# Peptides against a protein of PDB entry 4AID: the designs that were tried, part 32

Target 1, 242 residues: chain A of PDB entry 4AID
Amino acid sequence: FDIKRKTIEWGGKTLVLETGRIARQADGAVLATMGETVVLATAVFAKSQKPGQDFFPLTVNYQEKTFAAGKIPGGFFKREGRPSEKETLVSRLIDRPIRPLFVKGFKNEVQVVVTVLQHDLENDPDILGMVAASAALCLSGAPFMGPIGAARVGWVDGAYVLNPTLDEMKESKMDLVVAGTADAVMMVESEIQELSEEIVLGGVNFAHQQMQAVIDAIIDLAEHAAKEPFAFEPEDTDAIKA

## One batch from the design tools (peptide; made by RFdiffusion4, then SolubleMPNN)

Design b1_p11_2_s1 (from b1_p11_2, 6 letters changed)
Fold by OpenDDE base, seed 3:
Structure b1_p11_2_s1 (fold): chain B 242 residues (1-242), chain A 11 residues (1-11)
Amino acid sequence: as target 1 above (242 residues)
Amino acid sequence: MKKKLPEWMLP
């Protein structure tokens, strides 16, 4: 087994990105850990386009398994079936920043699955799931112009807090989730309590700065562990200039 | 509320 691992300190927590041990049948697979929260991201893509495919068929599925539910706040024993409201929301948080980063004209089916394996009751799996999905796509050989980083920003005692714990979030006047590339912010989702636009914009900038270490960690993992790029030539030559 | 991000934040 060729196990490759990147470890960084991020917001006072150890972030670990690991590949090569599990889900080797996927195009990309990353086990990501922050504190004692653990997620598995897998990326799979079709090697051909379906005849008559007119749109990009990306599916993102975030799921919290029942064995982790004893450590998930508000987690009722999930009946197998429809995604919860949380799973639906987090699937969209992952989808939004990654969808525009696929090479224009790529219409092969792509499936990203993020599975929560463990929850520590401090570190929310959503940010970790975004990071893991980004890393799994970068390893896959799919024509994905990532990585993305992601961060949650709180506002506690008049300061920005990177990836605040679930307990720190009770005191936070801001729940700001940001995702972006090295160069750009791709997505913002925010719940704000009585804060100025200047503080919110400062929070977006803070998140984008703090996610650079995660982007660099994904790049370093990909340099060692990525598959060869899938040979994809878009039929439209105007797509090569983004 | 989906506010449009400032252009300097977008690729």
Scores: peptide ipSAE 0.006, ipTM 0.427, DockQ to the pose 0.029
Fold by OpenDDE base, seed 2:
Structure b1_p11_2_s1 (fold): chain B 242 residues (1-242), chain A 11 residues (1-11)
Amino acid sequence: as target 1 above (242 residues)
Amino acid sequence: MKKKLPEWMLP
């Protein structure tokens, strides 16, 4: 088995990105670990466009499997195959920053599946899921202009906290989720309590700075483990506005 | 062999 692994220290925690052990049938597959929270991201894309496809068919599915449910806060035994509210929200958090980064005109079906395999009750799998999805796409050979990084920022005792634990978040005056590329913020989602705009903007900047180490880690993993890029040339759609 | 990322995957 050709297993590639990248390990970084990130916000005082060890982030591990691993490929080549699991889900080899996917175009990209990354096992991501932070603390004892473990997610599997898989990316699969069609090698051709469906006849009559007019939109980009990206599906992002974040799921918390029932075997992990005993360790997931609020994880009742999901007997029913519908996404929870959390799974729906996190699927959107992953979708929002990645969707704009696909090469314009690419209309092949893309499926990103993020599966929570383990939860430690400290590290939320949403940020880890965003990172893992980004890494899986970069490994896949899909025409994805990533990587993205992601970070959660808290505000505790007058300071920014990178990826606060679920317990630290109870004391946080900010829940700020940011995703971006090396150069740009792609998504902000924020819940704030009585904070100045300056502190919130500083939190976005802090998040974007702190995610660079993750972006670099995904790039390094991809340099060693990415599939050959899918041969996709966008049709020059700028020639149709004459 | 280091696989070079395609130019479009480089930041």
Scores: peptide ipSAE 0.021, ipTM 0.534, DockQ to the pose 0.749
Fold by OpenDDE base, seed 4:
Structure b1_p11_2_s1 (fold): chain B 242 residues (1-242), chain A 11 residues (1-11)
Amino acid sequence: as target 1 above (242 residues)
Amino acid sequence: MKKKLPEWMLP
């Protein structure tokens, strides 16, 4: 097996991005680990557009499998076949920042699947899933202008906390999820308890700064393990505005 | 990693 691995220290935790062991049939596949939380992201894209396709057909599916459910809060009652509210929400959190980064005019079907394989009860698999999905897309050869990074920011004891544990989040006055590229914030989702706009904006900036190490780790992994870019030329639609 | 804001940014 040609296994490529990137390991970084991130927020005082070890982040591992691995490819080449699992899901080799996908265009991109990344096993991401933080603590004992483990996710598998897969990216698959169609090599042609469907006739008459008028929109970009991106599907993102985040799922927490029943074999991990014995370690996931509320997982004991997951009936196969209906996404939980969390799975639906996290699927949207992954979708929102990645959707605008596909090359304009690309209308081939893209499927991103993030599967939680293990949960440590400390590290939420949502942020890890966002990072893994970004990495899987960058490895896939799809015309994706990533990577994105992602970070959760808490506000605990009058300070920003990068990727607070589930226990630290009980003391947090902020649940701020940020995703972005090296250059731009692409998505903000926030639950705030009576904090100033300045603290929130400072949290967004903190998240964007802290995700750079993840972006760089995805780039380094892609340099060693990405597939050849899919040959896609965007239609020059800017020539029709003269 | 914890980052404290400058004191002027704290309420």
Scores: peptide ipSAE 0.000, ipTM 0.387, DockQ to the pose 0.019
Fold by OpenDDE base, seed 5:
Structure b1_p11_2_s1 (fold): chain B 242 residues (1-242), chain A 11 residues (1-11)
Amino acid sequence: as target 1 above (242 residues)
Amino acid sequence: MKKKLPEWMLP
């Protein structure tokens, strides 16, 4: 097994990005770990466009499967059923920043699946899932202009906290999720309790700065482990308007 | 062989 691993210290926690052990049938697959929270991201893309495909068919699916339910609070055996509200929201949080980064005109089917394998009750799998999905896409060879990084920012005791624990989040006046590239913020989602716009904007900037180490870690992993880029030539959309 | 990232993946 050609297992490649990148490890960084990030917000006082060890982030591990690993490829080559699991889901080798995917175009990209990343096992991401932060604390004892573990996610598997897989990216798969079609090598051709479907006849008559008029939109970009990206599907993102985040899943907290019951195999982690021995540690997940509220671990009712999720019967094979409708995504939870959390799974639906996190699937959108992953979708929003990655969707605009695909090469214009690419209309091959893309499927990103993030599966929570383990939860430590401290580190929320959502940020880890965003990072893992980004890494899996960068490894896949899909025409994805990533990586994205992601971060959660809290406001605890008058300071920004990078990726607060679930317990620290109970005391936080801010739940700010940011995703971006090296150069740009792509997505902000925020729940704020009585904070100034200045503190919130400062939190977005803090998140974007702190995610650079994750972006660099994904790039380093991709330099070693990425598949050959898929040969995609965008159709000259100016030739269809003549 | 270092797989060179495509130029579009390099910052």
Scores: peptide ipSAE 0.020, ipTM 0.520, DockQ to the pose 0.632

Design b1_p11_2_s2 (from b1_p11_2, 6 letters changed)
Fold by OpenDDE base, seed 1:
Structure b1_p11_2_s2 (fold): chain B 242 residues (1-242), chain A 11 residues (1-11)
Amino acid sequence: as target 1 above (242 residues)
Amino acid sequence: MKNKLPEWMLP
């Protein structure tokens, strides 16, 4: 196995990004670990466009599997076949920031699958899933203008907290999820309790600053483990407006 | 050979 690993300290926790051990049949595959929470992200893309494809066919599927359900709240009620509310929401959180970063005119089918393998009850798999999906796309050779980073920001005892634990989140006046590139914020999702706009904007800036270490870690992993980029030239659609 | 990232992946 040609295993590549990047390890960083992030918000007082060890983040590990690993490739080359699992899901080697995917175009990109990343095993991401934070604490005892573990996710597998896979990226697969079609090598041709379907005839008459009018839109970019990206699908994102976040899944908390039943074998991890012994530690996942509500995992006991997961009947096979329908995503939970959480799985649906997190699939959208991953989709929103990555969708606009594909090269314009790319209409090959892309599938991103994030599978929660383990949950520690402290580190939420959603942020880890966003990071792992970004890394898997960067390794895949797909025409994806990433990486993205992601962070959750809490507000506890009058301070910002990076990726608060599930217990710290009970005391938090803010649940702020941010995703972005090195240069830009791409997505914000927030639930806030009686906080000023200044504190919320400061939280977005804090998240964007703190995710740079993750972006750099994905770049370093991709320099060592990325596949050859897929040769994609968009059809010159500007030539049809003459 | 270090696989060079595509130029679009470099900051």
Scores: peptide ipSAE 0.015, ipTM 0.476, DockQ to the pose 0.681
Fold by OpenDDE base, seed 3:
Structure b1_p11_2_s2 (fold): chain B 242 residues (1-242), chain A 11 residues (1-11)
Amino acid sequence: as target 1 above (242 residues)
Amino acid sequence: MKNKLPEWMLP
């Protein structure tokens, strides 16, 4: 097995991105670890468009397995069936920044699945899931103009905190999730307790700066492990309007 | 509240 691994220090924690051991049948697959939280992201895309496909059929599914749920605060034993409110929310957090980065006119089915394998009760798997999904897409050969990075920013004792622990978040006046490319912020989601707009904007900038190391780590992993780019030429839709 | 990101933050 050709196992490729990238390891970085990020916010005082070790982030590991690994490919080549698990889910080799996917177009891209990344095992991501931060602390003792572990997620598997898989990306699969169809090699042809369905006849009559008019929209881009991207599906993102974030899932917390029952074996991890025995540690997750508020994780009731999931009966198989509907995504939890958390799984639905995190699936949207992953979808929002990645959807606009696909090449215009690409309408092949894309499925991203993020599975929480382990939770340490300190590191939330949502940010790790966003990073892993980005990495899996970059490895897949899909026409995805990533990577994205992601970060959570807290505000504790008058300072920004990168990826606060679940305990630090109890003292935080900010829950700010940011995702972006190297050059741009693609998504912000925020819950704010009585903070100025200046502090919130500073938090977005802080997140975007701190995610650069993750973007660089995904690029380095992709240089060593990405599949050949899928040969996709968008139909020249400008030729049909003449 | 979905605050619109400032235009300078968008690609």
Scores: peptide ipSAE 0.007, ipTM 0.441, DockQ to the pose 0.028
Fold by OpenDDE base, seed 4:
Structure b1_p11_2_s2 (fold): chain B 242 residues (1-242), chain A 11 residues (1-11)
Amino acid sequence: as target 1 above (242 residues)
Amino acid sequence: MKNKLPEWMLP
C-alpha cells in the first residue's frame, strides 16, 4: 500500500488526510479524520463526454451509513434508501463551492461521494466532508481548479470559534459555513441570531483565513499522491470576443 | 478500538 498522509493542527484539533489505503478503484479517495469523526470521500469521473451532453453532470452524495448510525444523532431511525434532510443539505454544501471550479467546457460525468464512517458527537462530519471531497478531487486528475477549504464559524461569548463542537454550537449565536479557494470565498451559508453584518462579515474573513492551512494541506497531499492530470483542453472562449 | 472499515471499502 502506498499510503500518503498529511496531518495538521486545525482549530485546536488534529486533521488527518489519508490516501492510498481505501477505495483505490476511485479516481481520487481520501480518508479524513478530525477527532474521532471519520469520513471517506471518493471522486470518480468519466473519461469521455456523453454524446449531446449540454450541461456539466456533477453529482455530490453525502451519506451517513447505517454502520455509523449507532454513533450519529437520529441515525438509529434512518431507513435505507432515502437521504435525510441533513444528507441532502450537506450534499448541496459540498456541491455549491466545487461546481464553479471545474474547467469551463468540461462535461464529463463527475461523482463525488462522501461517506461518514464514524462520528464522535463533537466534530460535525459536514465540514470534514467538504475538506475530504476537495482533497479527493485534487487527487483524482479531474480538471478541478481547487482545492477548496471549508470552515464552520461560531460566535460564542463574543468571539469567533473555528469549527465549534456540537455542544459549543448550542451556545453559538452563529452557524456560519464558508468554503473558498486560497484567493476567494466561493460559498457562504449562515444561520444567525441577531448579529450585526460586521460580525458576520468578520466571520467570513475569519473562516477564509483559517481554511488556508487546510488548503495548503490538500496541496501538499496532492503533490505527493495526485494522479496525472486528465488531458482536457478548455474550449478557447477568447474566440467569442471578436 | 479502531472500528474496522467494512470489507467493501477495502481494496
Scores: peptide ipSAE 0.010, ipTM 0.457, DockQ to the pose 0.025
Fold by OpenDDE base, seed 5:
Structure b1_p11_2_s2 (fold): chain B 242 residues (1-242), chain A 11 residues (1-11)
Amino acid sequence: as target 1 above (242 residues)
Amino acid sequence: MKNKLPEWMLP
């Protein structure tokens, strides 16, 4: 197996991005680890547009499989069926920042699947899932103008905390999730308890700065492991003014 | 049961 791995220290935790071991049938596949939390992201895209496709058919599916749920507080045996509220929310958190980064006019089907394989009860799989999805897309050869990074920011004891643990989050006055490129913030989602706008804006800036190491790690992995870019020529949309 | 990934799948 041609296994490629990038390891960085990130917020006092080891982030590992690995490709080439699992899901080799996908266009891109990344096993991401932070602490003992492990996610698999896969990206698959169609090599042609469906006849009559009028919108960009991106599907993002985040899944916390029952095998990981045996430790998740409140993790009942999920009946096969409807995504949990968390799975639905995290699927949207991944979708929001990546959707605008696809080349305009690309209408081939894209499927991003993030599967939680292991949960340590300290590191939430959502941020790790965002990072892994970004990496899997960058490896895929899809016309994706990533990478994105992602970070969670807490506010604990009057300071910003990068990717707080689930226990630190109980003491946090902020749950701020940010995703962005090297150059831009693409998404902010926040739950805030009695904090000033200045602290929140400072948290967005802190997140964007701290995610650069992740962006660089994805780029380094992609330089070694990415597939050849899919040859996509956007049809000149100037030909349909009749 | 701690469903840990097999050690060979972990970093």
Scores: peptide ipSAE 0.017, ipTM 0.402, DockQ to the pose 0.022; fails the geometry check

Design b1_p11_2_s4 (from b1_p11_2, 7 letters changed)
Fold by OpenDDE base, seed 4:
Structure b1_p11_2_s4 (fold): chain B 242 residues (1-242), chain A 11 residues (1-11)
Amino acid sequence: as target 1 above (242 residues)
Amino acid sequence: MKNELPEIWKP
């Protein structure tokens, strides 16, 4: 198999991004690992627009499979067929930062699927899923102006913590999820316990700085494993404002 | 010149 693998140290943990082993029928597919948490992201896009398509038809689906459920908190009662509250929330966390990065006027159907394959009970698959989805899109050839990085920031013992473990999060006064490009923050989601705006803004900046290594890792993966860019010319919509 | 992938890329 032509397997490409990028490995980085990220927040004191090994992040692995792998392509070419699984889901070869997708436009992009990335197996991402941090600790013993493992996710598969796949990106698929239609090669044509549907007649009369007026909006961008992006679907993001984050799912924790039943075979991983024996290791996932609350997974023991997952009935097949209904997303959990977590799966619905994480699907939105992935959707929000990626949606604005598609080339304007692109209205071909795009499907991003993130599947949790393994959970170590330390590393939350949501951040890993965001990273994997970004990487899968960058490999796909879709007109996606990524990558995005993502990071969770905690506030533990008066310091920022990058991607706190589930146990460290019990002591954290902040659950701050940030996603962005190299140049810009695209999304912030936060649960804060009585912290100053200065600490929260500092957390956003910390997240954006710490995700650069992930962005660079996705770029390096894409340079070695991306498909040819899909030929898409944006309609020059600026010519109608004269 | 074979572009030897950097050692960071495992086949």
Scores: peptide ipSAE 0.000, ipTM 0.386, DockQ to the pose 0.055
Fold by OpenDDE base, seed 1:
Structure b1_p11_2_s4 (fold): chain B 242 residues (1-242), chain A 11 residues (1-11)
Amino acid sequence: as target 1 above (242 residues)
Amino acid sequence: MKNELPEIWKP
């Protein structure tokens, strides 16, 4: 197999991004590992637009499979069907920052699927899923103006903590999830206990600084493993307003 | 010239 692997140290943990071993039928596929938490992200896009398509048909699906559920806190034996509250939330956390980064006028169907394969009970697969989805899109050849990075920031003992463990999060006064490009913050989601706006803004800046190493790792992976860009020219809709 | 993959890339 033509396996490409990027490894970085990130927040005192090893992040691994791998492509070429699994899900080779997808346009992009990334196996991401942090600690013993493992996710598979796949990106698939249609090579044509449906006639009369008026909106961008992006679907993001984050899923925690039943075989990983034996190690997921609150993982019910999910009979096939409805996503959990967590799966619905994380699917939106991935969707929000990536949706605006597609080339304007692209209306081909895009499907991003993030599957939790393993959970270590320390590293939450949501941030890892955001990173893996970004990487899978950058490898796919879709007209996506990524990568995005993502980070969780905690506030423990009067300091910022990058991607706190599930145990450190019990002592954290902040659960701050940030996603962004190299140049901009695209999404913030936060739960905060009695912290100043200054500490919160400092947390957003800390997250954006810390995600640069992940963005650079995705770029390096894409330079070595991306498919040829899909030839997409948006219809010049500005020529009809003269 | 063997394009040595950068040391950060393992097969």
Scores: peptide ipSAE 0.000, ipTM 0.384, DockQ to the pose 0.052
Fold by OpenDDE base, seed 2:
Structure b1_p11_2_s4 (fold): chain B 242 residues (1-242), chain A 11 residues (1-11)
Amino acid sequence: as target 1 above (242 residues)
Amino acid sequence: MKNELPEIWKP
């Protein structure tokens, strides 16, 4: 196995991004670990567009496997079936920031699957899933203009907290999930309790600053492990509007 | 106990 691994310290936790051990049949596959929470992200893309495809067929599926369910807060033994509300929400959190970053005119089918393999009861798999999905796409050779980073920001005792634990979140006056590129915030999702706009905006900036280390870690992993870029030239659609 | 990955995800 040609195993590549990037490890960083991030918010007082070890983030590990690994490729080449598992899911080698995918275009990109990343095993991501933060604390003892573990996710597998896989990216697969079609090498041709389907006839008559008029929209970008991106599917993002976040899933918590039954073997992890006994370690997931509120997780019961899931029957194979419809996504839970959490799985649906997290799938959207991953989809929202990545969808705009695909090259315009790319209409090949893309499937991103994020599977929670382990949960430590401290680190929520959503942020880790966003990071892992970004990394898997960057490794895949798909025309994805990532990476994205992601961060959760809490507000505890008058300070920002990067990726608060599930217990710290009970004391937090803010649940702020941010995703972005090196240069731009792509998504904000926030629940706030009696905080000023200044504190919330400061939280977005804090998140965007703190995710740069993750972006850099994905880039470094991709430099060593990315597949050759898929030869995709977008048709110059700007020439049809003149 | 080190929480190991399920065997299906081990090389």
Scores: peptide ipSAE 0.007, ipTM 0.443, DockQ to the pose 0.023
Fold by OpenDDE base, seed 5:
Structure b1_p11_2_s4 (fold): chain B 242 residues (1-242), chain A 11 residues (1-11)
Amino acid sequence: as target 1 above (242 residues)
Amino acid sequence: MKNELPEIWKP
């Protein structure tokens, strides 16, 4: 089994990105671990555009499975069929930063699925899911101009905290989720309690700096494990206006 | 603290 693994220390936690063990039928598949929280991200893309496809058909689906719910606080047996509010929100958090990074004119179907396999009750699977989805896309050969990194920033005891635990987040005056490339912030989502704009902007900058180690880890994994880039030539959109 | 080089690739 050609298992490829990248391990980094990130915010005082071990981040592991692994490929080649699970979901080999996907275009990209990454098992990501932080603490004892474990997610599987898979990326699959169609090798042709559907006839008459007029928009980019990206679907992102984040799922917390019921077998992980035995450890997840408030994990009622999710009746099959409807995403929770959290699953819907996290699916959007993953979608927002990745959608603009696909090559313009690419309209092949893309499916990103993030599945929570384990939860440690300390590390929220959402940030890990964003990182894993980015890595899975970079491995897939899809025309994705990633990677993205992601980070959560808290404000605890007058300091920024990278990826605060669920317990530290109860004391945090900030829940700031940032996603970006090496060069740019792509997405900010924030819940703020009575903090200055300066502290919030400083948190965005802190997040963007701290996610570079994750971006570099995804690049290193992709250099060793990525599939050949899908040969996509964007249709010259200037040829349709003549 | 010894930087243990991550074991490069067992086949």
Scores: peptide ipSAE 0.000, ipTM 0.390, DockQ to the pose 0.034

